# Peptides against a protein of PDB entry 5HB3, part 26

Target 1, 150 residues: chain A of PDB entry 5HB3
Amino acid sequence: RQMQDRCMSEYNQRIRNAPEGSIDPFRMACYKIIGRCDLSNRSLDGLQTDVNDWIWLQFNLARETDRSLELAGESYGLAELQASIREIGLKHFPKTAAEDTNGSFGMFFYLQILAGMFEQAIAYLYPFSYVDAVHFAIALTYYGLLRPVD

## One batch from the design tools (peptide; aimed at target 1 K91 H92 N102 L111)

Design b1_p19_6_s4 (made by RFdiffusion4, then SolubleMPNN; from b1_p19_6, 12 letters changed)
Fold by OpenDDE base, seed 5:
Structure b1_p19_6_s4 (fold): chain B 150 residues (1-150), chain A 19 residues (1-19)
Amino acid sequence: as target 1 above (150 residues)
Amino acid sequence: SPWDKVLKKYFEELAKKNA
């Protein structure tokens, strides 16, 4: 709690006093990840992050915080992340095997699994790879993560 | 969205690997 309060105080002070773009991107990342400051801006400007780093960042920021404990007015939770993944799926990823030109369906499947969207992930994978979809469905069911359709 | 920029780069890299 003390560290979070200190991070928020420093962040607010720096945003108010520092010229635009003068804050070290790594320091900004620390304020966002540790202090949960200004989570509305999820882009780390000035960091050349690859897709993996970006994914890591998004999932770390998407902590289910009890809204009652978040002093920071902006709660970005798992639900918001799932909504974002649905949105990017509609915009950027193939919906059918016929639309798949570069094999990117695996990345979208991966993102859905990471976000706990298990039923949707399996349903998505099925038309691309029947065998893989069945194997994942069995595994997810075994671990109690997939709800069988009654 | 920030996702759009990252994904654009990803698809470009993926296309290069598959060429």
Scores: peptide ipSAE 0.320, ipTM 0.855, DockQ to the pose 0.805
OpenDDE base, seeds 1, 2, 3, 4: peptide ipSAE 0.306, 0.319, 0.318, 0.302; ipTM 0.850, 0.855, 0.854, 0.846

Design b1_p19_7 (made by RFdiffusion4)
Pose (drawn by RFdiffusion4):
Structure b1_p19_7 (pose): chain A 150 residues (1-150), chain P 19 residues (1-19)
Amino acid sequence: as target 1 above (150 residues)
Amino acid sequence: SAAAVEAMKAEYHAWFTAD
């Protein structure tokens, strides 16, 4: 309780609202991670990072809590992470094979798998490659990670 | 082939950080 309050406040007063270009980029990153500061802007600004660093951060900052009472601020768990993966799909990735030329649909499928969006990931992949979709579904069904129809 | 992979990473990174 104490450390979360001190860390959150310290980050807002002495880092976010501090002179720009003065605070080490990695230090700001360390605070965002350790204290989960500013869950509204889950980016690694000021660092030479790639898409995998961005993905990692989304999961790294995610935490699951019992659905019974409040959290300090807004919650960020698997549910919110999945909602974010969904909008990235509509905005940046195709749904039909005609919309894809480079083979990028695989990235969105990969993202949906990471987020546990198994039903949606398989349904998304089938139009691009039914063979792979069929077998990935077999792999998931074997471990019980695919909700079948009654 | 490696250059194309790097270009795709850069594109994805730019999209996700601009969102």

Design b1_p19_7_s1 (made by RFdiffusion4, then SolubleMPNN; from b1_p19_7, 15 letters changed)
Fold by OpenDDE base, seed 1:
Structure b1_p19_7_s1 (fold): chain B 150 residues (1-150), chain A 19 residues (1-19)
Amino acid sequence: as target 1 above (150 residues)
Amino acid sequence: SLAELQRQNAEWAQMLSSS
């Protein structure tokens, strides 16, 4: 609690008082990750990141807490992450094979798998690559991650 | 190329971050 309070205080102070462009982006990242400051903004400004960095951040920020006890307004868990992935898919990724011009479907499939949306991921992949979808479905079923249909 | 892949990944990351 003390560490978090300190992080929040410092984060707020720096955002308000630091000259523009003078904020160490790594320090701000620490405040966000460790201190859980400003979770509404789930990006690391001023840092060059890739997709793996992004998803890593999302998982670190997503914490399962007892929502019934959370008096503080911002909760971000797996459900919210999954919702975000769905939204991203709707906005930025091809919905059908016909829409795929750049072969980006695999990235969205990858994100869905990481977020535990296995059924949706397989369903999404199927029209793009039947063979791959079947292989992943078999594997996921084997490990008990995919619900088999009777 | 590796450079192209890195560029694409970065673009995707920016897109994801803006969502």
Scores: peptide ipSAE 0.209, ipTM 0.805, DockQ to the pose 0.730
OpenDDE base, seeds 2, 3, 4, 5: peptide ipSAE 0.186, 0.191, 0.203, 0.198; ipTM 0.797, 0.798, 0.803, 0.803

Design b1_p19_7_s2 (made by RFdiffusion4, then SolubleMPNN; from b1_p19_7, 15 letters changed)
Fold by OpenDDE base, seed 4:
Structure b1_p19_7_s2 (fold): chain B 150 residues (1-150), chain A 19 residues (1-19)
Amino acid sequence: as target 1 above (150 residues)
Amino acid sequence: AKAEEEKQNAELAKALSSF
């Protein structure tokens, strides 16, 4: 708590008072992650990141804790992350095998799995790779993560 | 192949930064 409060204070001070581009992006990232400042902005400006960095950040910012316990006053949970993943899928990933030029379908499948969107992930993967979709469906069902349609 | 994959991942990451 004390560290978080300090991070929030420093973050707010820097955003308000520091010239643009004068703040170390890594330091700002630390304030965001530890201090949970400005959770509506889930990007790290000024850092070169990849998809793994992005998804790691999302999970670190997402909390399944009771909103009442969130010190930042902002709530971002798994449901919001899942909504973001859905939107990302609609905008940036192929919807059909015919649209897949770069094999990027696997990345979207991966993101959905990480976000616990198992049914949707399998449904998405199926037209791209039938065999893989079936294998994952079997595995997820075995672990009770995939609900069979009655 | 690896360089192209990294480029594609970087482009995707840039697109994802808007969310």
Scores: peptide ipSAE 0.197, ipTM 0.759, DockQ to the pose 0.752
OpenDDE base, seeds 1, 2, 3, 5: peptide ipSAE 0.191, 0.196, 0.197, 0.196; ipTM 0.750, 0.758, 0.758, 0.757

Design b1_p19_7_s3 (made by RFdiffusion4, then SolubleMPNN; from b1_p19_7, 19 letters changed)
Fold by OpenDDE base, seed 1:
Structure b1_p19_7_s3 (fold): chain B 150 residues (1-150), chain A 19 residues (1-19)
Amino acid sequence: as target 1 above (150 residues)
Amino acid sequence: EEKKIKEQNEKWKKMLSSE
């Protein structure tokens, strides 16, 4: 708690008082991760990040905090992360194999799997790669992660 | 391969910044 409060104080002080562009983006990232500062902004500005870095950050920031304990009106959990992935998918990923020019469907499938959206991930993958979708469905079912509708 | 990774990263930055 004391460390979080200190991180928030330092983060707020730097955002308000530091000249534009003078803040070390790695330091800001540390405040965001450790201090959970400014959870409305879940991007690491000024850093070259890839999809893996982004998803790692999202999972790090996403906490199953009892809604009752987060005094801060902004709760970010798994449900919110899943919603974000859905929105990203709708905006930026191909919906059909005919729309896929860059083979990016695999990345969206991967994000859905990481977020525990197994049924949606398999349903999404199926029109792009039937064979892969079946293999993943078998594996997920074997581990009890996919519930087949009888 | 490095060019593809950079291009993908730039696309992702644009995608994530729009959210």
Scores: peptide ipSAE 0.075, ipTM 0.681, DockQ to the pose 0.543
OpenDDE base, seeds 2, 3, 4, 5: peptide ipSAE 0.063, 0.065, 0.040, 0.036; ipTM 0.674, 0.671, 0.649, 0.655

Design b1_p19_7_s4 (made by RFdiffusion4, then SolubleMPNN; from b1_p19_7, 17 letters changed)
Fold by OpenDDE base, seed 4:
Structure b1_p19_7_s4 (fold): chain B 150 residues (1-150), chain A 19 residues (1-19)
Amino acid sequence: as target 1 above (150 residues)
Amino acid sequence: SEEKKKKLNEELKKALSSF
């Protein structure tokens, strides 16, 4: 708690008072991750990151803890992450094979799987790769992760 | 190609930064 409070204080101070460009982006990232500061902003500005870094951050920020025990003023859980992934998919990923010019469908499938959106992931993958979708569906079902709509 | 992958990653990064 003390560490978190300190992080929040320092984060807020730096955001408000530090000259532009003077803040170490890695330090700010630490405040965000450890201090859970400004959870509404789930990006790491000023850092060279990739999709893996982004998703890693999202999972670190998303917590399935009792909200009453969350020390941060903001809560972010799996549901919110899933909502974000869904929104990303709608905006930035191909919906059909015909739209897939860059082969990015696999990345969105991957993101959905990581976020536990198994049914949606399979449904999404199906038009791009029937064979792969079926294989994943079988595997997910075997492990009890895929819930067929009764 | 590696170049295509790089471009894709950059595009995705840009897209993801908006969230």
Scores: peptide ipSAE 0.096, ipTM 0.694, DockQ to the pose 0.704
OpenDDE base, seeds 1, 2, 3, 5: peptide ipSAE 0.094, 0.093, 0.089, 0.093; ipTM 0.687, 0.692, 0.680, 0.691

Design b1_p19_8 (made by RFdiffusion4)
Pose (drawn by RFdiffusion4):
Structure b1_p19_8 (pose): chain A 150 residues (1-150), chain P 19 residues (1-19)
Amino acid sequence: as target 1 above (150 residues)
Amino acid sequence: AAAERLEENEAAFLAFLRS
């Protein structure tokens, strides 16, 4: 309780609203991670990072809590992470093979798998490669990670 | 060639996230 309050306040007063270019980029990153500060802007600004660093951060900041009472601020769990993956799909990735030329649909499929969006990930992949979709579904069904129809 | 297309996809997705 104490640390979260001190860390959150310290980050807002003496880092976010501090002189720009003065605070080490990695230090700001360490506070965002350790204290989960500013869950509204889950980016690694000021660092030489790639898409994998961004993806990692989304999961790193995610935490699951019992759905019974409030959290300090807004919650950020698997549900919110999945909602974010969905919008990235509509905005940046194709749905039909005609929209894809470079083989990028695989990245969105990979993202949906990471987020546990198994039903949606298989349904998304099938139009691009039914063979791979069929077998990945077999792999998931074997462990019980695919909700079948009655 | 497949590695180059993969790198282009990753770069495009990173640019999208930063836009």

Design b1_p19_8_s1 (made by RFdiffusion4, then SolubleMPNN; from b1_p19_8, 10 letters changed)
Fold by OpenDDE base, seed 4:
Structure b1_p19_8_s1 (fold): chain B 150 residues (1-150), chain A 19 residues (1-19)
Amino acid sequence: as target 1 above (150 residues)
Amino acid sequence: SAAALQQENLQRLLAGLRS
């Protein structure tokens, strides 16, 4: 807790006083992850990251704890993460096979799976790859993760 | 290649996530 408080204090000070781009992006990442500062900005500027890094960050920032117990005073849960992924899908990924010009559907499917959006993920994948959708549906059902009645 | 396509898709995603 002391570390978190210190991170929050330093983050607030640096974000206000430091020139843009002068803060070590790794340090900023630490403030965000440990201090949970500025959760409205869930990206790491100045770092070369991949989609796995991004999704890892999202999960670390997401909390399923009681909001009243959140030390940072900000809340971001799985529901908000899922909403974000849905929004990203609407903006940046093909909605149908006809719209798929670069084969990016798989990445969005992957993101949905990671976020626990299993039914939506399968429904999304189906028009792009019937065979793959069926295989994943079987697997997810086996693990009790897919709710076919929903 | 598949790797090149994946990289392109990644860059597009990241660009979108930052905006």
Scores: peptide ipSAE 0.064, ipTM 0.648, DockQ to the pose 0.607
OpenDDE base, seeds 1, 2, 3, 5: peptide ipSAE 0.056, 0.051, 0.033, 0.047; ipTM 0.632, 0.634, 0.566, 0.628

Design b1_p19_8_s2 (made by RFdiffusion4, then SolubleMPNN; from b1_p19_8, 12 letters changed)
Fold by OpenDDE base, seed 2:
Structure b1_p19_8_s2 (fold): chain B 150 residues (1-150), chain A 19 residues (1-19)
Amino acid sequence: as target 1 above (150 residues)
Amino acid sequence: SSAAALQANLQRLLDGLRS
């Protein structure tokens, strides 16, 4: 808590008072990850990131801790991440095989799997690749991650 | 190439996430 409060104060001070372009983006990222500062902004400006970097950040920010221990307004959990992934799916990925022009369905499947959205991921993949969907379903069931329907 | 297409798609995704 003490470290978090300190990070928050430093983060706020720098973001408000530092000259434009003078803030070390890596330092700001540390404040966000360690100090849980400004969780409403879950992107890292000024850094070259890819989808793996983004998803890693989201999972680190999406803590399954007691929200009462977080600073007011600075809570983010798996449910919120899953909601974000759903929104991303709606905006950026094909809904049906007919809409798939560039084979990007696999990436959305991947994101859903990472977020623990197993049933939805399998359901999504099925119309694009039946064989792959079945194989993943079998594997997920074997490891107790998929809830089979009677 | 498929790799180039994937890269472009990933970039679009990232841009969308930042907006």
Scores: peptide ipSAE 0.026, ipTM 0.539, DockQ to the pose 0.586
OpenDDE base, seeds 1, 3, 4, 5: peptide ipSAE 0.023, 0.029, 0.023, 0.024; ipTM 0.564, 0.597, 0.561, 0.532; seeds 1, 3 fail the geometry check

Design b1_p19_8_s3 (made by RFdiffusion4, then SolubleMPNN; from b1_p19_8, 9 letters changed)
Fold by OpenDDE base, seed 1:
Structure b1_p19_8_s3 (fold): chain B 150 residues (1-150), chain A 19 residues (1-19)
Amino acid sequence: as target 1 above (150 residues)
Amino acid sequence: SALERLKENLQRLLEGLRS
């Protein structure tokens, strides 16, 4: 708690007082991850990141916490992450095989799997790759992660 | 080339996510 408060204080001070572009992005990332500062912005400005880095950050920021104890607008859990993934899917990924011109469907499938959206992931993958969808469905069912429906 | 296209798409996605 004390560390978090210090991080918040330092983060706010730097945002207010530091010249634009002078803030160490790695330090700011630390404040965000450890101090949970400014969770409304879940990106790392000034850092070169890939999808793996992004999703890693999302998982670190997502916490199971008593939302009543958190400040308004800073509650971020698995549900919010899943909502974000859905939104990203709608905006940036193909919805049908006909729309897939670059083979990006696999990445969205991957993101859904990571976010625990197993049923949705399989349903999404099926029209793009029937064989792969079946294989993943079997595997997920075997491990008790996919709910079979009669 | 397919990998490059994917990379470009992912970069665009990341840019969009940051906005």
Scores: peptide ipSAE 0.020, ipTM 0.561, DockQ to the pose 0.572
OpenDDE base, seeds 2, 3, 4, 5: peptide ipSAE 0.020, 0.019, 0.020, 0.020; ipTM 0.550, 0.518, 0.566, 0.566; seeds 2, 4 fail the geometry check

## One batch from the design tools (peptide; aimed at target 1 S40 K91 L111)

Design b1_p20_1 (made by RFdiffusion4)
Pose (drawn by RFdiffusion4):
Parts: sequence; structure tokens; C-alpha cells
Structure b1_p20_1 (pose): chain A 150 residues (1-150), chain P 20 residues (1-20)
Amino acid sequence: as target 1 above (150 residues)
Amino acid sequence: AQEEELQDEFWRLYQEKLEE
């Protein structure tokens, strides 16, 4: 309780609202991670990072809590992470094979798998490669990670 | 607004990775 309050406040007063270009970029990153500060802007600004660093951060900041009472601020768990993966799909990735030329649909399928969006990930992949979709579904069904129809 | 910026950052980083 104490550390979360001190860390959150310290980050707002003495880092976010501090002179720009004064605070080490990695230090701001360490506070965002350790204290889960500013879950509204889950980026690694000021660092040479790639898409994998961005993805990692989304999961790194995600935490699951019992759905019974409040959290300090807004919650950020798997549910919110999945909602974010969905909008990235509509905005940046195709749904039909005609919209894809480079083979990028695989990245969105990969994202949906990471987020546990198994039903949606298989349904998304089938139009691009039914063979791979069929077998990935077999792999998931074997472990019980695919909700079948009754 | 911040969610749109995050999505643009993801897409920008993904495109840059493809250029490697």
C-alpha cells in the first residue's frame, strides 16, 4: 500500500511533470514496470524498441485480480489486453486473403494466441490457411483450450 | 486518444521491424 502510493505520486510529480529530457528514459521505464504507473499509456518512449518490446510490455503490465472488489485506479488484466488486441486487428490487419500480400496476417494470429483469444485466432486464420488453422485447433483442443459448439 | 496512439506505435514498430 505505502510503496504503490509513494511510487505512483513520485512518478507523477518528479518524473512525468519534470523537465523533459532530464530523466533517464530507462528510469521512467523502470517505474512504469515496477509501480505499474500510468497504465493508460503503455509505451516505451525514448528507447530503441520494436514491436516485440511493445507486446511484452502489454502483458508485463497486465495483472489478474479476483472479480469481487475495486483496484486503485483502473484495472488492467487479460480482458483489457484482449480488447486492445481486437482494435489493433480491425485497424492494422486484414480479414481476407485479398487484403494480404506480405503474409502479415500471421502477426495478428500470433497476438491473438498470446492473449488467449483461441477461438477468435483460429477463426481468423482459417481463410488465410485452413490447413494450419485445422491443426492448431487440434493442438489446442487436445489440451482443452478451445471452446467447441454443443 | 491514448489507445489510438498505442495502436499507431505498435503498427509503426511492426513496419520498421519488417524493414530489417

Design b1_p20_1_s1 (made by RFdiffusion4, then SolubleMPNN; from b1_p20_1, 16 letters changed)
Fold by OpenDDE base, seed 4:
Structure b1_p20_1_s1 (fold): chain B 150 residues (1-150), chain A 20 residues (1-20)
Amino acid sequence: as target 1 above (150 residues)
Amino acid sequence: SSREKEHEKLAELFEESLKK
């Protein structure tokens, strides 16, 4: 907690006093990850990132702790991450095989799996690749990761 | 919304990642 408070203090001071773009983007990332500073901005503008970096960041920022103990005014847990992924999927990924132009369905499937959205991931994958969906469903069931369908 | 812009940026990132 003390470290977080210090990070927040330093972050606020630097944002206020430092010229725009003068702060080391890696340092900024540290403030965000360790200090949980400015969680409303879930991107790292000064860094070249890929999908893996993004997911890693989201998981690090996501917390399922007592909301009353969080210093941030907004809570962002797994549920919020899952909601974000769903929203991204609805807007930017193919919903049917007919809409798939570049094979991006696999990436959305991957994101859903990483976020623990197993049932949704399988349901999504099924129309694109029946065989793969079945295989993943079997595997996820075996490990107890799939919930019973209501 | 700020969220929508973020989602768009992320979508672009994903597309770029698929090209690699």
Scores: peptide ipSAE 0.120, ipTM 0.719, DockQ to the pose 0.673
OpenDDE base, seeds 1, 2, 3, 5: peptide ipSAE 0.120, 0.056, 0.117, 0.053; ipTM 0.721, 0.637, 0.720, 0.633

Design b1_p20_1_s2 (made by RFdiffusion4, then SolubleMPNN; from b1_p20_1, 14 letters changed)
Fold by OpenDDE base, seed 3:
Structure b1_p20_1_s2 (fold): chain B 150 residues (1-150), chain A 20 residues (1-20)
Amino acid sequence: as target 1 above (150 residues)
Amino acid sequence: SARQKEHDELHKLYLESLKK
């Protein structure tokens, strides 16, 4: 708790008082990841990150147990992550094969699988590749991750 | 590489949209 409070204090002080461009982006990233500072902004500003870094960050920031000790009152768990993935999907990924100009449907399928959105992932994949959707559905059902609708 | 760049741009756009 003391460390988190210190991280929050230093984070806020640097954001407010540091000259523009003088803040070490790696230090700010440490405050975000370790100190859980400013969880409303789930990006690493000033760092060159790729999709894998973004995915990693989202899952690391997501906590199953809202620590009652999070001073900032910001809760970010799996449910919020899933909601974010849904929103990203609606805005930025193709809904039909006809809209898929870049073959990006696979990435959105992958994101949904990582987030545990198995039913939604299969439903999404089906119009793009019914064969793959069936194979994944069988596998997920075998492992008890997909509940077949009776 | 191209897919990653596209996804990165989409994420950047999404994050920018959340800041507004």
Scores: peptide ipSAE 0.035, ipTM 0.609, DockQ to the pose 0.069
OpenDDE base, seeds 1, 2, 4, 5: peptide ipSAE 0.034, 0.036, 0.031, 0.029; ipTM 0.569, 0.606, 0.500, 0.556; seeds 2, 4 fail the geometry check

Design b1_p20_1_s3 (made by RFdiffusion4, then SolubleMPNN; from b1_p20_1, 15 letters changed)
Fold by OpenDDE base, seed 2:
Structure b1_p20_1_s3 (fold): chain B 150 residues (1-150), chain A 20 residues (1-20)
Amino acid sequence: as target 1 above (150 residues)
Amino acid sequence: SAREKEHEQLAELYQQSLKK
């Protein structure tokens, strides 16, 4: 808590006094991850990142926090991330096997699983690979993560 | 929007990953 408050204070001071883009990208990352500063912008500008970095960042930022204790009132939780994943799926991933030209369905399945969207993930995977979908469904059900559909 | 930009960023990163 103390460290977080310090980060927020430093961030606020720097954004007021520093020219745009003058803050060290790694420092900015620390302010975002540790200090939860400026969560409206989840892009790490000035850093070379890949898809794994993006995934890592989103899930690390999407944590449950006590909003009452956050000074800035900014929150980013799992629900927001799930909403983003849904939107990403609608825009950038195939809906059917016939639309899949690049074999990208697996990534969207993966994102949904990571986000705890198990039912949706299985439903999505089924038309692409019904065998895999069934196996995952069995496994998820065994662990109590998937609710059977009647 | 910021969210749209984020989504496009993911799409771009993913496409880049497919090329490697």
Scores: peptide ipSAE 0.199, ipTM 0.793, DockQ to the pose 0.847
OpenDDE base, seeds 1, 3, 4, 5: peptide ipSAE 0.198, 0.121, 0.127, 0.195; ipTM 0.791, 0.730, 0.734, 0.789

Design b1_p20_1_s4 (made by RFdiffusion4, then SolubleMPNN; from b1_p20_1, 15 letters changed)
Fold by OpenDDE base, seed 5:
Order: sequence, then C-alpha cells, then structure tokens
Structure b1_p20_1_s4 (fold): chain B 150 residues (1-150), chain A 20 residues (1-20)
Amino acid sequence: as target 1 above (150 residues)
Amino acid sequence: SARDKEHDLLGELYEESLKK
C-alpha cells in the first residue's frame, strides 16, 4: 500500500511538472503496473512490445478490485478483458477458413485460451482444424476447464 | 514477413485497448 501510494503521488507530480515525453518509459510502465496510474491508457508507450507483452499487461491491469472502491466505470476485470478479446476477434481475425489469408486464426485461438474463453476458443478453432479442435477439447476436458455442452 | 504481420496485429491490439 505504501509503495502504491508513493507511485501514485510521484506519477501525479511528474505528469504535472515534467515536459511532455521526458519521463522514462520504463518508469511510466512501473507507475502503470504497480501504482495503477492512468489505467485508461492500456499501452506502454515508448517501449518495444510483442503480443505476449500485450496480453501480460492486460492480465496485470485486469484486477478484480473490490467493486465497492472502484467507480463502476473504472472496473476492469477478467470479464472486461474477455469482452475486449471478443471485440478484437470480430474486427481483426478471420471468422471462417475461407477468410483466413494469413493463418492468423491460431493467434486468436491462443488469445482466447489465455483469457480462459475455452468453449469459445474450441468453437472458433473447429472450422479451421477439426483435428486440433478435438485434441484441445479432450485436453481441456481432462483438466476440467471445458464444460460439456448439455 | 511474419514479423510484419505480428507488428500489424500488435498495432491493432493496442488501438483496440485504447478505445475503452
């Protein structure tokens, strides 16, 4: 708690007093991740990142805080992350095998799995690769992660 | 290249994250 409070204080001070773009990107990342400062900006500006960094960041920012302390508009949990991934999928990933020109379906499948969207991930994978979908369904069922459709 | 495709995807992911 003390560290978080200090991070928030320093962040607010630096944002007000520092010239634009003069703050170290790594320090800004620390304020965002540890201090939970400026969570409306869910990116790490000025840093080279990959897809793994993006998803890691989203998970770290997606904390179920006690709903009592966060204003309803500022709550970002797993459900909101899953909703974001769904929206990304609808806009930027192929919906059918016929639309898949770049083989990007695997990445969307991967993102859904990481976000715990197991049923949706399997349903999505099925038209692209029946064999892989069945194998993953078996594995997820074995680990108790896939609910059988009644 | 595979890297170019990944970079394009990353751009889209971050853009979508900023809209919320």
Scores: peptide ipSAE 0.239, ipTM 0.770, DockQ to the pose 0.068
OpenDDE base, seeds 1, 2, 3, 4: peptide ipSAE 0.230, 0.234, 0.233, 0.228; ipTM 0.765, 0.767, 0.765, 0.763

Design b1_p20_2 (made by RFdiffusion4)
Pose (drawn by RFdiffusion4):
Structure b1_p20_2 (pose): chain A 150 residues (1-150), chain P 20 residues (1-20)
Amino acid sequence: as target 1 above (150 residues)
Amino acid sequence: ANEERLQDEFWRLYQEKLAS
C-alpha cells in the first residue's frame, strides 16, 4: 500500500512532470514496470525497442485480480489486453488472403495465441492456411484449450 | 487517444522489424 502510493506519486511529480531529457529513459521504464505506473500508456519511449518489446510490456504490466472488488485506478488484466489485441487486428492486419501479400497474418495469429484468444485465433487463421489451423486446433483441444460447440 | 498511439507504435515497430 505504502510503496504503490509513494512510487505512483513520485513518478507523476518527479518524473512525468519533470524536465524533459533529464530523467534516464531506462529509469522511467523501471518505474513503469515495478510500480505499474501509467497503465494508460504502455510504451517504452526513449529506448531502442522492437515489436517484441512492446508485446512483452503489455503482458508484463497485466495482472489478474479476483472479480469481487476495486483496484487503485483502472484495472489491467487479460481482458483488457485482449481488447487491445482485437483493435490492433482490425486496424493493422488483414482478414482475407487477398489482403495479405507478405505473410503477416501470422503475427496477428501469434498475438491472439499469446493472449489466450484461442477460438478467435484459429478462426482467424483458417482462411489463410486451413491445414495449420486444423492442426493447431488439435493441439489446443488435446490440452482442453478450445471451446467446442455443443 | 493513448490506445491509438500504442497501436500506431506497435505497427511502426513491426514494420521496422520486417525491414531488418

Design b1_p20_2_s1 (made by RFdiffusion4, then SolubleMPNN; from b1_p20_2, 12 letters changed)
Fold by OpenDDE base, seed 2:
Structure b1_p20_2_s1 (fold): chain B 150 residues (1-150), chain A 20 residues (1-20)
Amino acid sequence: as target 1 above (150 residues)
Amino acid sequence: SASEREHEQLARLYEESLAK
């Protein structure tokens, strides 16, 4: 808590007092990740990132914060991330095997699994690879993560 | 929206990853 408060204070001070672009991108990243500062902006500007970095960032920011301590407007949890993933899927990933030109379905499946969207992930994967979907469904069911559809 | 920018960012990053 003390560290978070300090991060917030420093972040606010720097945003107010530092010229635009003068703040070290790594420091800003630390404030975002550790201090959960400015969660409305989840991009790491000034850093070269890849898809793995993006994934890592989203999941690290989507922490269960005590809702009681979150300032209004800075709530970013798993539900918000799941919603984001769903939207990404609708816009940027193939919906059917016929639309899949680049084999990108696997990435969206992966994102859904990471986000705990197991039922949706299996349903999505099935038309692309029914064998894999069945295997994952069995595994997820075994671990109690997938509810069998009656 | 902030969400749209994030989606575009992911899409871009993914496309870049496929090109590598």
Scores: peptide ipSAE 0.210, ipTM 0.790, DockQ to the pose 0.785
OpenDDE base, seeds 1, 3, 4, 5: peptide ipSAE 0.044, 0.196, 0.203, 0.113; ipTM 0.628, 0.785, 0.789, 0.724

Design b1_p20_2_s2 (made by RFdiffusion4, then SolubleMPNN; from b1_p20_2, 16 letters changed)
Fold by OpenDDE base, seed 5:
Structure b1_p20_2_s2 (fold): chain B 150 residues (1-150), chain A 20 residues (1-20)
Amino acid sequence: as target 1 above (150 residues)
Amino acid sequence: SSREKEHELLAKLFEESLKK
């Protein structure tokens, strides 16, 4: 795509030539989203964002494309996003009900569901809410999204 | 380092979201 190529070119030029912090953050966001530039940094620096913005960004940056066709030389798909979510969970979310002080387990459960990590999501939810875990497991199985354990 | 920073940012965003 012509626009993507242009974005990549401009991004590369600006990061080399522009003073640090002088580039318009909205322009940088465009380079990232459209041009797939600097996917190792999956944040929008210099912009006021919330959790919804973060979620939106991660899923929009994630692509199931042929790695050989990635113009930026970087590959970021659902698998990488899932890995990131797992790592975030290990570091920043409660692992047991006893560790849950803010009720944040629900948010992590939600993130895992959004990322298609259904088995892990149910396993995670189970110690916090047995009833809810069972209900979600049944629903996910009904829709063919959960793989039952033998 | 960039990934770690992202994780910390996310944690902050979630904490803020839970306060609303």
Scores: peptide ipSAE 0.135, ipTM 0.757, DockQ to the pose 0.745
OpenDDE base, seeds 1, 2, 3, 4: peptide ipSAE 0.042, 0.051, 0.062, 0.111; ipTM 0.631, 0.646, 0.683, 0.718

